# Ledger of designs, part 20: peptides against a protein of PDB entry 2FGR

Target 1, 331 residues: chain A of PDB entry 2FGR
Amino acid sequence: SSVTLFGIVDTNVAYVNKDAAGDSRYGLGTSGASTSRLGLRGTEDLGGGLKAGFWLEGEIFGDDGNASGFNFKRRSTVSLSGNFGEVRLGRDLVPTSQKLTSYDLFSATGIGPFMGFRNWAAGQGADDNGIRANNLISYYTPNFGGFNAGFGYAFDEKQTIGTADSVGRYIGGYVAYDNGPLSASLGLAQQKTAVGGLATDRDEITLGASYNFGVAKLSGLLQQTKFKRDIGGDIKTNSYMLGASAPVGGVGEVKLQYALYDQKAIDSKAHQITLGYVHNLSKRTALYGNLAFLKNKDASTLGLQAKGVYAGGVQAGESQTGVQVGIRHAF

## One batch from the design tools (peptide; made by RFdiffusion4, then SolubleMPNN)

Design b1_p10_1_s1 (from b1_p10_1, 4 letters changed)
Fold by OpenDDE base, seed 3:
Structure b1_p10_1_s1 (fold): chain B 331 residues (1-331), chain A 10 residues (1-10)
Amino acid sequence: as target 1 above (331 residues)
Amino acid sequence: SGLTVTYPPP
């Protein structure tokens, strides 16, 4: 049997030119290239091709030394795996986010990521961004000639908010084809939540694809998120992403990604363009820089996620520019 | 990569 201690410390200097008051924010931020983390994981060979596993992982906030505490909310699973695939019990990425965020060239981190996996409706559930779930059972198949799948169910445990019952229930999964340079996936999910104390279903459909040409990689996402409310109408967002990455000089990577968020309930669009560069000083240490532009139209108030500095919205119809420059170290 | 410790089965 084995246990591995692992982690990432990623800290940056960040700037955004506008907050909700129209003022600039700047300072020391976290998790600009990779989410800072501390984790423990292990495996036990049970014989006959069966293995037990565990994984405990929490976020690190290097700017304040985890002043708000430490927990294992990133992942806290026990698992069995074998020729049948893997079954996991515990809080984790839901299968849909685990697979479909893999097409985001910014790895769902910093000011540049695809922001489609979001709480678009002021949902009152803890995980209304569709990324993780409590009380989760998940299953992942092996890869069969390129084809693979993942499924998950999270128990609500009769959690209530206002008049809404079944809060936190998740059901979802993906099917994928991963073969050589090609990856393509379809994900479907539904989560039970509340908006304004009333029962709401968060429905999500996501298509992703990427192709690695060797000299460059192209990646794309198409997503629809719909918060179905009994009163007040549905809150629907269509999100689109297209990105490219390329190696630079054998030690660097450049990334360019565009996203469009069509927020139907407010008839307003937001456009995001991000340029990123990572410079590897070693296998474990990198310097990085991100430059992001977010253009809100009409009633849109989206903000870039400069974690540790400013992650709130801006005034309606305002544009925001963000910069991060930092160090990432993995152990 | 990480620091790995091996231990015997119980």
Scores: peptide ipSAE 0.252, ipTM 0.870, DockQ to the pose 0.686
Fold by OpenDDE base, seed 4:
Structure b1_p10_1_s1 (fold): chain B 331 residues (1-331), chain A 10 residues (1-10)
Amino acid sequence: as target 1 above (331 residues)
Amino acid sequence: SGLTVTYPPP
């Protein structure tokens, strides 16, 4: 049996040139290269190839010392694993996000990540971004010659919002091929939520792939999210991402990622381009810089996610530039 | 024995 204390402290100086009022924001932010976290995990060998596990993980906000508190909302699971794979009970990444966010070269955090895993419709559910779920049961297969899969179901526990029932119910999964330099995955999910107090299904389909050429890595995502409302038109977004990364001088990594968010309900697009650099001072400590540009067209109001500084929207059709420079330390 | 590969939470 083992218990491991682990974490990441990632803190940066961040700037965005526009908020919702058109004003600049700057200050000390968090989680620019990796989400800051504190966790405990452990395993117990039960014999016969069976293992028990637990994982408790919460987000750290180094800028204010977790003034809003600490919780294990990132992950709070107990598990059994063996030749059959792994079963998890508890709040976690849903299988679709766990797999498909792995293609994001910006680690699903900071001003550079793929923002497709989003609440596009002002959904009233707590996890309408499709990233995590409460009351989740997950199953992950072993890897069979590259082939693997994950499935999940989250109980709604008869949660209601307005006239919507079954809020928080999730069903989803992925199939994947992971072998050497190649990774490819297809994910499907449905989550029940509410929009304007009315029942809404959040449907998601995501394709991801990456290839590591050694000298560079390419990664891509194709996603459609659709909030299917019982009353009113569907709120559909098609999101696209293409990224490249390359090692620099044996101690650095440069990243470039483009994303397009085609927001069909408002007939508006947003374009995101991010350049990132990570400089490894050690295996555990890195300096990093991110430069992101977000161009909103027409009615689009998307903002870069400079956590701890500004993560809100901008005025319709406005562009936003963001910068983060920080330190990441892992333990 | 099967190898289970999971990605760390982002």
Scores: peptide ipSAE 0.024, ipTM 0.607, DockQ to the pose 0.040
Fold by OpenDDE base, seed 1:
Structure b1_p10_1_s1 (fold): chain B 331 residues (1-331), chain A 10 residues (1-10)
Amino acid sequence: as target 1 above (331 residues)
Amino acid sequence: SGLTVTYPPP
């Protein structure tokens, strides 16, 4: 049996030129290239091709030393795995986000990532961004000649918000093909939540694909998120992403990613473009820089996610520029 | 990577 202590400390100097008041924000931020984390994981060989596992992982905030505390909200699972695949019990990435965020060249963190996995409707559930769930059971298949899948169900445990009585229930999964340079997947999910104290279904469909040409990688996402309110119109967002990455000199990686967020309920679009560079000083230490531009149109108020500095919105129709320069260290 | 400790089964 084994236990592994692992983590990432990623801290940066960050700047955004506009907050909700139109003022600049700058300071020390976190998780610009990878989410800072501390974790424990382990395995036990049970014989016959069966293994037990556990995984406990929490976020680290290097700027304030985890002043708000530490928890295992990133992942807290026990699992069995074997030739049948893997079953996980506990809070984790939901299968849809686990697979479909893999196409994000900015690792679902910092100012450059695809922001489609979001609470678009002021949902009152804790995980209305569609990324993680409590009380989750997940199953992941092996890879069968490229084909693989994942499925998940999260219990609501009769959690209520307002008149909604099934808050936190999740059902979802993906099918994928991962073979050589090609990856492609389709994810579907539904989560029960509340908006304005009323029962709401968060429906999500996501398509992802990537191809590694050796000299460069292309990646794309297509997503629709729909909050179907029991009372009131649907809140729908169509999100699109296209990105490219390339190795530089054997020690670096350059990334360029564009995303479009078509927010149907407010008939407003936001455009995000990010240039990133990672310079590997070693296998575990890197310097990085991100430059992002977010253009909101009409009633759109989206902001770049400069965690630890400013992650709020901007005024409607305003543009925001963000910069992060930092150090990532993995252990 | 990480710091890995191995231990026998109980």
Scores: peptide ipSAE 0.260, ipTM 0.870, DockQ to the pose 0.686
Fold by OpenDDE base, seed 2:
Structure b1_p10_1_s1 (fold): chain B 331 residues (1-331), chain A 10 residues (1-10)
Amino acid sequence: as target 1 above (331 residues)
Amino acid sequence: SGLTVTYPPP
């Protein structure tokens, strides 16, 4: 049997030129290249190709020393694995986000990531961004000649908000083909939530693909998120992403990513363009810089996610520029 | 890669 202590500390200096009042924000931020974390994981060989596992992981906030406390909300699972794949019990990434965020060249972190996995409708559930779930059972297949899949179900445990029941129930999964330089996936999910105290279904469909040419990698995402409300109509967002990355001089990586968020309920678009660079000082330590531009049109108020500095919105139709420069250390 | 410790099965 084994236990592994692991983590990442990622801290940056960050700047955004506009907040909700039109003022600049700057300071020390967290998680610009990778989410800072502390975790414990382990395995036990049960014989016959069967293994037991556990995984406990929480977020670290280096700017304030975790002033709001520490928890294992990133992952808290026990599992069985073998030739059949893996079954997990406990809070984790839902299968759809676990697979489909892998096409984001900014690893769902900092000011550059694809922001499609979002609470688009002021949903009142704790995980209405579609990223993680409580009370989750997940199953992941092995890879069969490139083909693989994952499925998940989260119990609502009769959680209610207003007149909405079944809040927090999740059902979803993906199918994928991963072979050599090619990856492609389709994900489908539904989550029960509430908006304005009324029952709402969060439906999500996501397509992702990438190809590694060796000298460069291309990656793309297509997503539709729909909050289906009985009163007031659906809140639908179509999100698109295209990105490229390339190694630089054997010690660096450059990344460029574009995203479009077509927010149908407010008939408004937002455009995001991010340039990133990572410089490896060692196998476990890197310097990085990100430059992001977010253009909101019409009623759109999206903001870049400079965690620890400013992650709120901007005024309708305003553009925002963000910069992060930081250190990432993995152990 | 984290710090890994091996321990005997119970």
Scores: peptide ipSAE 0.253, ipTM 0.869, DockQ to the pose 0.658

Design b1_p10_1_s2 (from b1_p10_1, 3 letters changed)
Fold by OpenDDE base, seed 4:
Structure b1_p10_1_s2 (fold): chain B 331 residues (1-331), chain A 10 residues (1-10)
Amino acid sequence: as target 1 above (331 residues)
Amino acid sequence: SGLTVSYPPP
C-alpha cells in the first residue's frame, strides 16, 4: 500500500478592468493556470487484480492562507478498482464534468476557462454548476480499444429547498473514445435543484473533442444547459468553445481559446477570448500569463473568474478585460 | 503499508 501527499500552489497577480460598479479590481489571486490544491491519495493491492484506493483533496488559497478554512470538497473518495474498472464512493467531480472539462485548454480555472459548467439560473443547489456532487457513486470503465465510459449517481438524501424535493440528485454519464491523438466524448446529465424555491431540473448535454497534431492541439466543446422550471419557462444556455495550443521553444506553451455563451432566457450572448502562455521553469514549476476579453451583449452580465480578486459579474452589456501573471508549483 | 511522498507526474 502507498500514501502520496501532493499539491499545487498557484498564485498570481490579477487585474480586471470592470466589476459590477464599473471599477477596476486588482490584487493577488489564486489558481490562474491550475487550481491550487492539497491532497492525499493512496492505494492498496488486495490481490487478484483488485485495488482499494482513497483520495482526499481540498483547494488551497495561497493569497490568504485558507483563512476560510480547509476541506476536502474537491474530492473525498474511497474506491475499488480492477479489471472491471473503478467504483468510487464520495464527493467528486461528476463523470460528465470529469471527462468534458478535460477539453478545456485552461484547465477549468482562471480567467480563460470554458465557463459553460455554470449555474445559469440562480439555482439554489450547492453544485448547480454541474461540476461536483455530494453523496456520489461513480463508475468508470476500463479503456477498451479507445472506448470508455463513466456513470454517476448522487443521492439527494431528501434535501429540500422551498417546495423542491430531491435537491442534489444527480444522474449522468459519458461515453468516449480516447486513442492516441484523438479524444471525443458525449456527456449527459440531469441534476435536481430549486430556483426560487421551486423544483427545477438542470439538464446538460455536452460534446467534446480534441486532436493533438504534435505541433498543435485543437479542442472543442458544444454544450446545452437547461434549467427546466415548472413555472417561468426554461433557462437555456448554449455554450461553444474552440481552442488551440502549441508548444513554444521546447519550454513554453501558448494557448488561445474562444467561447460563446448564448443565453436564451435573456436573449443575450457573451463572447470570451483568452490568450495564455505557460513557461516551464521545470517539470513542476511554471510562470504563466493570461489575457482574457469577455464581451457581454444586451442583458448579459458575465464576469471573468479572477479567483481571489474578482469573480462577480459586470453591468449588462459591458465588456471586461482580465490579466493574470503568476507562478504555478506542483509537488 | 508504506508512506510515499511523491510529486505528481508533470
Scores: peptide ipSAE 0.136, ipTM 0.806, DockQ to the pose 0.120
Fold by OpenDDE base, seed 2:
Structure b1_p10_1_s2 (fold): chain B 331 residues (1-331), chain A 10 residues (1-10)
Amino acid sequence: as target 1 above (331 residues)
Amino acid sequence: SGLTVSYPPP
């Protein structure tokens, strides 16, 4: 049996030129290239190709030393694995987000990531962004000639908000083909939540693909999220992403990513473009810089996610520029 | 890569 202590500390200086009041924000932020984390994981060989596992992981906030406390909300699982794949019990990434965020060249963190996995409707559930779930059972298949899949179900445990029951129930999964330079996936999910105290279904469909040409990688996402409400109509967002990355001089990587968020309920679009660079000082330490532009049209108020500095919205129809420069260290 | 320690089964 073994246990591994692991983590990442990622801290940056960040700037955004506009907040909700139109003022600039700047300071020390966290998790610009990778989410800062501390974790414990381990395995036990049970014989016959069967293994037991555990994984406990929490987020680290280097700017304030975790002033709000520490928890294992990133992952808290026990598992069995073998030739059949892996079964996990406990809070984790839901299968859809675990697979489909892998096509985001900014690793679902900092000011550059694809922001489609979002609470688009002021949903009142704790995980209405579709990223993680409590009370989750997950199953992941092995890879069979490139084909693989994952499935998950989260129990609601009779959680209620207003008149809504079954809050926090999740059902979802993906199918994928991963072989050599090619990856492609389709994900489907439904989560029960509440909006304005009324029962609401968060439906999600996501397509992802990438191809590694050796000299460069291309990646894309197509997503639809729909909060289905009995009163007031559906809140629908179509999100699109296209990105490219390339190695630079054997020690660096450059990334460029564009996203479009078509927010149907407010008939408004937002455009995001991000340029990123990572410079590896060693196998475990890197410097990085991100430059992001977000253009809101009409009633759109989206903001870049400069965690630890400013992650709120802007005024309707306003553009925002963000910069992050930081250090990432993995252990 | 983290710090890994081996321990015997119970």
Scores: peptide ipSAE 0.276, ipTM 0.876, DockQ to the pose 0.629
Fold by OpenDDE base, seed 3:
Structure b1_p10_1_s2 (fold): chain B 331 residues (1-331), chain A 10 residues (1-10)
Amino acid sequence: as target 1 above (331 residues)
Amino acid sequence: SGLTVSYPPP
């Protein structure tokens, strides 16, 4: 049996030119290229091709030394795996986010990522962004000639908010084809939540694909999220992403990604474009820079996620420019 | 990468 201690410390200097008041924000931020983390994981061979596993992982906030504390909210699973695949018990990425965020060239981190996995409706549930769930059982198949799948169910445990019951219940999964340079996936999920104290279903459908041409990689996402409210009508967002990455000089990677967020409930669009560069000083240490531009139209108030500096919205119809320059170290 | 420690079965 083995236990591995691992982590990432990623800290940056960040700037955004506008906050909700129209003022600039700048300072020391975290997790610009990779989410800073501390974790423990281990495996035990049980014989006959069966293995037990555990994984405990929490986020590190290097700018303030985890002033709000430390927890294992990134992942806290025990698992069994074998020729049948893997079963996991505990808080984790839900299967849909685990698979479909893999097409985001910014790995759902910093100011450049695809922001479609979001709470679009002021949902009152803890995980209304569709990324993780408590009380989760997950199953992942092996890869069969390229084909693979994942499924998950999270228990609500009779959690209530206002008049809404079943809050936190998740059901979802994906099917995928992963073979050589090609990856393609379809994900479907539903989560029970509340908006304004009323029962709401968060429905999500996501298509992702990527192709590695060797000299460059292309990646794309198509997503629809719909918060189905009993009163007040549905809150629907269609999100689109297209990105490209390429190796530079054997030690670097350049990334360019565009996203469009069509927010139907407010008839407003937001456009995001991000240029990123990572320079590997070693296998463990990198320098990076991100430059992002977010243009809100009409009633849109989206903001870039400069974690540790400013992650709030902007005034309706305003544009925001963000910069991150930092160091990532993995151990 | 990480620091790995092996331990005997219980």
Scores: peptide ipSAE 0.284, ipTM 0.880, DockQ to the pose 0.631
Fold by OpenDDE base, seed 1:
Structure b1_p10_1_s2 (fold): chain B 331 residues (1-331), chain A 10 residues (1-10)
Amino acid sequence: as target 1 above (331 residues)
Amino acid sequence: SGLTVSYPPP
C-alpha cells in the first residue's frame, strides 16, 4: 500500500479597483493559479485488478495560516477501482463539476476562472454552487475508445431549511469523449435546496469542449443554471466561456479567457476577460500573473474572486479590474 | 506490506 502526502501553496499579492463601496482593495491573497491545498492519498492493491483508495484534501490559506481551521472539505473519499472504473464514497467534487471545470483554463480559481458554477439565487444550501456535495456516492467509467462517463448521487439525510426538505440531495452525471487533442462533454445535474426558506431545485446543464492544436489550446463552455422555486419564478443564468492557451518558450504559458454571464432574472449581463501568465521556475514552482476585467451591465453586481483580499460584489452596473501576482509551489 | 510514503510527481 502507498500513502502520498501532497499539496500546493499558492499565495499572491492581489488588487481590485472596486469593492461594494467603490473603493479599492489590495493585500495578500491565496489560490490565484491553483487552489492551495494539503492532502493525503493512498492506494492498496487488493489483487485481481481491484484497488482500494482513499483521498483526504483540504484548502490551505497561506495569508492567515488557516486561522479558520483545517478540514477535508475539498475531498474525503474512500474508493474501489478496477476494470469496471471507480466507485467513490464521501465528499467530493460532484461528477458534473469534476468534468466540466476541466475546460476552464484558469483551473476554477483566482480572478480568471469561469464563474458559472455559482449560487445564482441566494440558495441556502452549503453547496449551491454545484461544485461539491456531502454524502456523495460517485461512479466513474473507464475510458472506452475515448468515451467515458461519471454519475453521482448525494443523500440529503432529511436535511431541512425553512419549509424545504431534502436539502443537499444531488443527482447528476456527464458523458464525455476524450481522445487525443479533442475533449467534449455534456453534464446534467439537479440539486435540492432552499431559497427564502422555500424548496428550490437547482438544475444545471453544461456543455464543454476543448481542442489542443499543439501550438495552442482552445476551450469552451456553455451552461444553463436554473433555480426552480416552489413559489416564484425561475432564476435562470446562461453562462458562456471561450478561452485559449499557448506555451511560451518551453517555460511559460499564456492564457486568455472570456466569459459572459446572462442573468435572466435581473435581465442583466456581465462580461469577464482575463489574461494570465504562468512562468515555471521549476517543475514544482511557478510565478504567475493574472489581469482580469469584469464589466457588469444594468443590475449585475458580480465581483472577481480575489480570494483572501476581496471576493464580494460591486455596485450594480460597475466594472471591476483585478490583478494577482504570486508564487505557486507544489509538493 | 510496509507503508510507503511518496510525493506526487511535480
Scores: peptide ipSAE 0.152, ipTM 0.816, DockQ to the pose 0.111

